# Peptides against a protein of PDB entry 6TME: the designs that were tried, part 232

Target 1, 324 residues: chain A of PDB entry 6TME
Amino acid sequence: NRLKRAYIALQAWKKAFYSDPFNTAANWVGPDVCSYKGVFCAPALDDPSVLVVAGIDLNHADIAGYLPPELGLLTDVALFHVNSNRFCGVIPKSLSKLTLMYEFDVSNNRFVGPFPTVALSWPSLKFLDIRYNDFEGKLPPEIFDKDLDAIFLNNNRFESTIPETIGKSTASVVTFAHNKFSGCIPKTIGQMKNLNEIVFIGNNLSGCLPNEIGSLNNVTVFDASSNGFVGSLPSTLSGLANVEQMDFSYNKFTGFVTDNICKLPKLSNFTFSYNFFNGEAQSCVPGSSQEKQFDDTSNCLQNRPNQKSAKECLPVVSRPVDCS
Target 2, 324 residues: chain A of PDB entry 6TME as posed
Amino acid sequence: NRLKRAYIALQAWKKAFYSDPFNTAANWVGPDVCSYKGVFCAPALDDPSVLVVAGIDLNHADIFGYLPPELGLLTDVALFHVNSNRFCGVIPKSLSKLTLMYEFDVSNNRFVGPFPTVALSWPSLKFLDIRYNDFEGKLPPEIFDKDLDAIFLNNNRFESTIPETIGKSTASVVTFAHNKFSGCIPKTIGQMKNLNEIVFIGNNLSGCLPNEIGSLNNVTVFDASSNGFVGSLPSTLSGLANVEQMDFSYNKFTGFVTDNICKLPKLSNFTFSYNFFNGEAQSCVPGSSQEKQFDDTSNCLQNRPNQKSAKECLPVVSRPVDCS

## One batch from the design tools (peptide; made by RFdiffusion4, then SolubleMPNN)

Design b2_p23_4_s3 (from b2_p23_4, 13 letters changed)
Fold by OpenDDE base, seed 3:
Structure b2_p23_4_s3 (fold): chain B 324 residues (1-324), chain A 23 residues (1-23)
Amino acid sequence: as target 1 above (324 residues)
Amino acid sequence: NLDKILEEISKKLTEELLSKRFS
């Protein structure tokens, strides 16, 4: 019996709670699991006459505990939302049995260990949010082979390079922000056919930006701030016809910020502060437009306020990185 | 706003799933 298995799983989970400050699981008593707070039942896909546990929503419950292996008995769960809790440990590999998993949100918890590879085993997964945890190690290349609509990885401890397979992703939103990723952005990034927003904020990424970024015609948000990027901005950025928010601040960029970038038709905010740019077009000057907001603070620009000293600029500007 | 996008995506996906389950 599916509900009996669910009962076993949910009772094991309740036992794994160290603290339940809002008494969320207070009514988790008895075999009627469909009445449990945060548990949602629906007709089974293979038999509409059978009721099964199809969803879990414990968002913002501030529960401390861990995910026990018995959760693998919830084989009919398609929605698993447990964000903003204090769950710790690792994601159980037994969750591989949840073959209907559609949305998996474990964000804002205390999970540790490597990337939860069990997520790769779910054939129907469309939404993955593991942000604000302590996951570490390499990002498996296979994540981008999934038909995900959104991938949220920010605020973790992921290391190494971003996989070349990123170009295979069909996701509209991808966040890498506030991790420990290093190396260059893969040239395959231009192949992301559905990409709307991508965020690289606060990593250890370096090298030149790939020219292929200019192929991202549907991108509305591109944020590469707080990294170690060098060289000039690619001229191909003029191809970002739909970009609205663009941030390259806090890097080591050099060269000239061109009209072709600052005059992008949908551009509303362009921040390129805290770099080593030595020139900018008039269209890039803050205050030059009523429709666009620019920030050129702390560069190597002449006749502009709040710039770096000559002493700071000269060593970098005199030895520009050639990205050609 | 990232949170807004997250909510919108989740809502759409949930509705799609519910439609499959109850239609």
Scores: peptide ipSAE 0.029, ipTM 0.731, DockQ to the pose 0.848
Fold by OpenDDE base, seed 5:
Structure b2_p23_4_s3 (fold): chain B 324 residues (1-324), chain A 23 residues (1-23)
Amino acid sequence: as target 1 above (324 residues)
Amino acid sequence: NLDKILEEISKKLTEELLSKRFS
């Protein structure tokens, strides 16, 4: 009996709760698991006459506890949403038995350990949200071999380089923000054919931006702020026909911010403050457009307010990094 | 049914993701 297995799993999970401030699991009593708060049942895919637990939604329950291995008994679960809790520990490997997993959201918890590789075992996974946790170590390159629509990794402790396999990703949204990623953005990034939003904020990324970024025709949000990028902005950025939000602030960029970038047709906000740019086109000047917002603060621009001193600029501007 | 459940939960996830996009 599938519901009996679900009962065992859910009762084991209830026992793994340290704190349930909203009494979410108060009604988790008895064999009728389909009546449990946050538990959703549906007809089984292989037999519509059989009712199974198909979804879990415990978002914003502020529950403290851990995920016990018995959760692997929830073999019919396709949606697992437990964000904004205080769950700790690791994601159980027993969840590999949940072969129907479609959306997995454990964001805003206290999970630790390496990347939960069990997520790679789910053949039908479309959404993966593990942000706002304490996951650490290297990002497995295989994550981008998955047919994911969204990959949320931000606000963790991931380190090392971004895998070159990123170009294989079919995701529309990818967040790397607020981790410890280092190295260059892979040139293969231009092969992300479905990419709409990508965020690199607040990492240790460095080097030159790859020219291949300009191939991201569908990107609407590109944020590479608060890193260690150097060199000039690639001229190929003029190819970002759909970019609306672009942020390169708090880097070490040099050179000239060109008219071709600032006049991008869908550009709404372009922030390139806190760099070492030594020139900008008139179209890049804040206030030059009513439709576009620009921020050129704290660069090495002439005749602009709030710029870096000559003392700060000269050592960097005089020795520009050649990205060719 | 499963399709409705998937759609409803997916919708909730999407809304939450949008609200936390740049948090």
Scores: peptide ipSAE 0.033, ipTM 0.614, DockQ to the pose 0.090
Fold by OpenDDE base, seed 1:
Structure b2_p23_4_s3 (fold): chain B 324 residues (1-324), chain A 23 residues (1-23)
Amino acid sequence: as target 1 above (324 residues)
Amino acid sequence: NLDKILEEISKKLTEELLSKRFS
């Protein structure tokens, strides 16, 4: 039966543990898997009279080990949360059998290899958190075809460009931070109709910011700091009616920071430090507002403290990038 | 029903996610 299969899977997993500092799996003995610590059972969808393993929660267990292929026997699992462990290896392809997967959180582990494409096989997946691992390679464009609410990819080794399919995403939160993504932000970004928070921090992104960012009416957090972006800030950023946190620091932006951006109605923090801006509106000056916080440090602004030297500014400011 | 049960579990399991969404 299903619980027997679960037993096989869980026992195989226990055997795959190299270290269990908190003895989380100490009670993983016997056929009553529903009593296992971190194992949650629920009535099966196809038969309410049948109890199945529907969820796994091993968060913060500091378990060292790997995910054995036998985990594919947990076919009723909808919630798989094993963050903050020391699991290594790859995500087993056998997990494709977990067709009810709804929330998959393997964040803060030691997983390696390419993007776990098995996640794309789950038709009902809504939450994907693979951050703080060592996943590498290209991000499959198909990830954004999924009806995900949250996509956490930060702190990995992903490279190449961000897929154009990003505009198809229905996610409210997407993190790309601290990877090796390169190229431009796709213009299709403006089509992310449900986007609330997006973070590009600490990549190798470059080029001009697309004007279409201004179409993100629901975005509250937009962080593109620590990249290689150039040119002026798009004037269309004035359309970010709900943005609260905006960070463009540590790039190579030039031009003038306008009132239309700094006076955004919900803006609480706007950081544009460590760029090559050569002008800013009074509304952008730090201290100009009690409700808004600004940082204009290390730009090419006149009559402002803590700016770059003329020697550093002139070569860049004199050759502005035209993003039109 | 199962949906309600899973929702409750999800709520419990995702609370930490909100706090550590960006760290």
Scores: peptide ipSAE 0.025, ipTM 0.595, DockQ to the pose 0.073
Fold by OpenDDE base, seed 4:
Structure b2_p23_4_s3 (fold): chain B 324 residues (1-324), chain A 23 residues (1-23)
Amino acid sequence: as target 1 above (324 residues)
Amino acid sequence: NLDKILEEISKKLTEELLSKRFS
């Protein structure tokens, strides 16, 4: 009996709670699991006459505890949303049995360990949110082989390089922000055909931006701020026909910020502050447009306020990195 | 089918799934 298995799983989970400040699991009593707060039942896919647990929503419950292996008994769960809790430990490998998993959100918890590779075993997974945790280590390249719509990895402890397989991703939104990623952005990034938003904020990425970024014609948000990027902005950025928000601040970029970038048709905000740019087109000057906002603070621009000193600029500007 | 089931479940969810997903 599927509901019996669900009962075992949910009772094991309740037992794994250290704190339930809102008494979310107070009614988790008895065999009628479909009446449990945060538990949603639906007809089984293989037999519509059978009722199964198909969804879990414990978002914002502030529950402290861990995920016990018995959760693997929830084999019919397609939606698992437990964000904004205080769950700790690792994601159980037993969750591999949840073959119908569609949306997995464990964001804003206290999970630790390596990337939960069990997520890669779910054939129908479309949404993965593991942000605001303490996951660490390398990002498995296979994550981008998955047919995901969204991948949220930000605010963790991931390190190493971004996999070349990123170009295979069909995701519309990908966040890498506030991790420890290093190396260059893969040139394969231009192959992300469905990409709308990508965020690299606050990592240890370096090198030149790949020209292939300009192929991301569906991108509306591109944020590469707070890294160690060098060289000039690729001229191919003129291809970002739909970009609205673009941020390259807090890097080590040099060169000239061109009209082709600042006059992008959908551009609303373009921040390139805290770099070593030594020139900008008139269209890039803050206040030059009523429709666009620019920030050129703390560069090496002549006749602009709040710029770096000549002493700071000269060593960098005089030795531009050749990205060719 | 799965899509129909997911839609039904989603309708029952009370949390800010859409708003929080992309925030």
Scores: peptide ipSAE 0.026, ipTM 0.621, DockQ to the pose 0.060

Design b2_p23_4_s4 (from b2_p23_4, 11 letters changed)
Fold by OpenDDE base, seed 4:
Structure b2_p23_4_s4 (fold): chain B 324 residues (1-324), chain A 23 residues (1-23)
Amino acid sequence: as target 1 above (324 residues)
Amino acid sequence: SLDEIAEQLYKKLSAELWAKRFS
């Protein structure tokens, strides 16, 4: 039966533990898997009279080990939370059998290898958190074809470009931060109809910001800091009617920071420090508003403190990148 | 921080999913 399969899976997993400092699996003994710490049972969706393992929550257990292939026997699991552990290795492909997966959180572990493509096989997946691991290689474009609510990819070793399919994403939150992504932000980004928060911090992204960013009417957080972006800020950013937190710091932007950006109605924090901006509207000046916070440090602004020298500015400002 | 905002949303979504499955 299903619980027997679950027993096999969970016992295999226990054997795959190298360290269990909090003795989380101490009670993982016997056939009554529903009594196991961190294991949650519920009536099966196809037969309410049958009890199945529907959830795993081992968050913050500091367990060292790996995920054995026998976990594929947990076919009724919809929620899998194992963040803040020390699990290593790869996500087993046998997890493709977990067709009811809704939320998959393996964040803050020591997983390695390419993107776990098994996650793409789950038809009902809504939440994917693989941040703070050592996943590497290319991001499969198919990830954005999934009907995900949230995608957390930050603090990994992903490389290559951001897929053009990003525009197909229905996610409200997407994080790319602290990877090795390169290239431009796809113009299709403006098609992300449900986007609230997107973070690109600390990658190798470059080029001009696409004008289509201004179409993100529901975005509240937009952070593109610590990249290699060039050119002027798109005038279309005036369309970000709901943006609250905006960060373009530590790039190579040039030009003038306009009123239309700094007077965005919901803007709370706007950081554009450590660029090569050569002008800003009065509304962008730090201290000009009690409701908004600005940082214009280390640009090429005249009559402002903590700016770059003329020697540093002139070569860049005199050769503006044409983003048209 | 931006991470904190993300974490808050994460918690909210997780709670909703748990409630849905185990209600």
Scores: peptide ipSAE 0.104, ipTM 0.807, DockQ to the pose 0.460
Fold by OpenDDE base, seed 1:
Structure b2_p23_4_s4 (fold): chain B 324 residues (1-324), chain A 23 residues (1-23)
Amino acid sequence: as target 1 above (324 residues)
Amino acid sequence: SLDEIAEQLYKKLSAELWAKRFS
């Protein structure tokens, strides 16, 4: 039966633990898997009279070990949260059998290898959190074809370009931060109709920001800091009616920061420090508003404190990048 | 598609997920 399979899976997993400092699996004894700490049972969707393992929550257990292939026997699991552990290795391909997977959180572990493509096999997946691991390689374009509400990829070793399929994403939150992504932000980004928060921090992204960013009407957080972006800020950013937090710091932007951007109605924090901007509107000056916070530090602005030297500015400002 | 019991579990686990979203 299903619980027997679950027992086999969970016992195999317990055996795969190298360290269990909080003795989380101490009570993982006997056939009554529903009593196991971190194991949650519910009536099966296909038969309410049958009890099945529907969820795993081992968050913050500091468990060292790996995920054995026997976990594929947990076919009724819809919620799998094992963040903040020390699990290593790869995500087993056998998890493809978990067709009810809805939330998959393996964040803050020591997983390695390429993107876990098994996540693409789950038709009902809504939340994917694989951040704070050592996943590497290219991001599969197909990830954005899925009807995900949240995609957390930050703090890994992903490389290559961001897929153009990003525009197909229905996610409200997407994080790319602290990877090795390169190239330009795809113009299709403007098609992300449900996007609220997107973070590109600390990658190797470059080129001009696409004008299509201004189409992100629902975005509240846009952070593109610590990259290699060039050119002027798109004038279309004036369309970000709901943006609250915007960060373009630590790039190679040039040009003038306009009133239309700094006067965005819901803007709370706008950081454009550590660039090569050579002008800003009065509304962008730090201290100009009590409701908004600005940082213009380390640019090429005249009559502002803490700016770059002429020696550093002139070579860049004199050769503006045309993004048109 | 999840039943009420599963939804309650979702809310609990999701809350933890979102709490760590940008930490």
Scores: peptide ipSAE 0.039, ipTM 0.664, DockQ to the pose 0.113
Fold by OpenDDE base, seed 3:
Structure b2_p23_4_s4 (fold): chain B 324 residues (1-324), chain A 23 residues (1-23)
Amino acid sequence: as target 1 above (324 residues)
Amino acid sequence: SLDEIAEQLYKKLSAELWAKRFS
């Protein structure tokens, strides 16, 4: 009996709660699991006459506890949303049995350990949100082989380089922000055919930006701020026909910010502050447009306010990195 | 914001999934 298995799983989970401030699981009593708060049932796909647990939504419940292995008994679950809780530990490998998993959101918790590789075992997964946790280690390259619509990895402890397999991703939104990723952005990034938004904020990324970024014609948001990027901005950025928000602030970029970038047709906000740019086109000057917002603060620009001193600029500007 | 984007996306996906389940 599928509901009996669900009962076992849910009771094991309730037992794994250390704190339930809002008494979310207060009604988790008895065999009628479909009446449990946060538990949603639906007809089984293989037999419409059978009712099964198809979804879990415990968002914003502030529950402290862990995910017990018995959750693997919830084999019919396609939606699993438990964000904004205080769950700790690791994601159980037993969740590999949840072969219908479609949306997995464990964001804003206290999970630890390596990337939850069990997520790679779900053939139908479309949404993965593991942000605001303490996951660490390398990002498995296989994550980008998945047909995900969105990948939220921000605010974790992931390290190492971004896998070259990123170009295989079909995701529209990918966030790497506030991790410990290092190395260069892979050149394969230009192959992300469905990409709309990508965020690299606050990592240890370095090197030159790949020219292939200019191939991302559907990108509306590109944020690479707070990293260690060097060199000039690629001229191919003129190909970002749909970019609206672009941020390169807090890096070590040098060179000239060109008209071709600042005159991008959909550009709304372009922040390139806190770098070592030594020139900018008139179209890049803050206040030059009513439709676009620019920030050129703390660069090496002449005749502009709030720039770095000559002493700070000279060592960097005089030794430009050749990205060619 | 990213939170808003995420919320809009999963709501859309969830709606599509449920529509299939109850169709």
Scores: peptide ipSAE 0.300, ipTM 0.882, DockQ to the pose 0.853
Fold by OpenDDE base, seed 5:
Structure b2_p23_4_s4 (fold): chain B 324 residues (1-324), chain A 23 residues (1-23)
Amino acid sequence: as target 1 above (324 residues)
Amino acid sequence: SLDEIAEQLYKKLSAELWAKRFS
């Protein structure tokens, strides 16, 4: 009976296809759903003698269409991968019935509307990828209460502030890049105990960087480029013992780039170009190290090439933002 | 790049899930 429900769901989905350039659903005919291209069956967890649809993989199928509510009948699905298609509309609330959802990837589609809150209803969700869509509005604070390994939100239309609940996240990778997030990075960020990579690229974030960033001992990638951050870099950044890639370019930072930051033990690339820094330690100078790559372009540094004019620097450097 | 990060993690997690659920 579970396969019958799956049949109903999959046939409804096929009807919701506007275009199937690779004829992916051409064999989606008949009751044997386990033979459908992109459909994967496995023994049910509650009854090994029963075969159920446990996975969907339609990645890179370039299918145009929408997700019909009948997909909620796929109650045994743990893997839902439909990236790189042209699906539009909203994520159906009926997917709340998919209580075994473990990996949900709808990236690189044309989904719209608010954050798909149905993702919050899945108790076992570990991987959430909704990047490269048109999701908009506020990010629900509850997303960071989930025990997710990865949260990919980049390249959407999310706005407002980053929730303070971010500190509760157990994710190793979080991407906010290329949205419309505003406000400050929450001080609670330092409580992200499993964080390895975090990316804030290309938002409207502002204010001073919180000192608590320095508590992110396991971070290997920290990219805050292309925002509106101000003030000096926190001295506590010297605590990023494992950071390899760090980018603060295209902001409004001022002050001195310290030796303690540039001599971080695992630092491979540090880009702080296109800011208003008025000094840097010798260890920060591009070419000063064979093991580290630096970019200090377009700052307010003396005796360095490709810097901003005095006219551009003076108004900003003379009025530094106090982050203390 | 962001895409590379996503792809690497995706492959790792997917492989683990596939092994657990389908093998």
Scores: peptide ipSAE 0.111, ipTM 0.813, DockQ to the pose 0.601

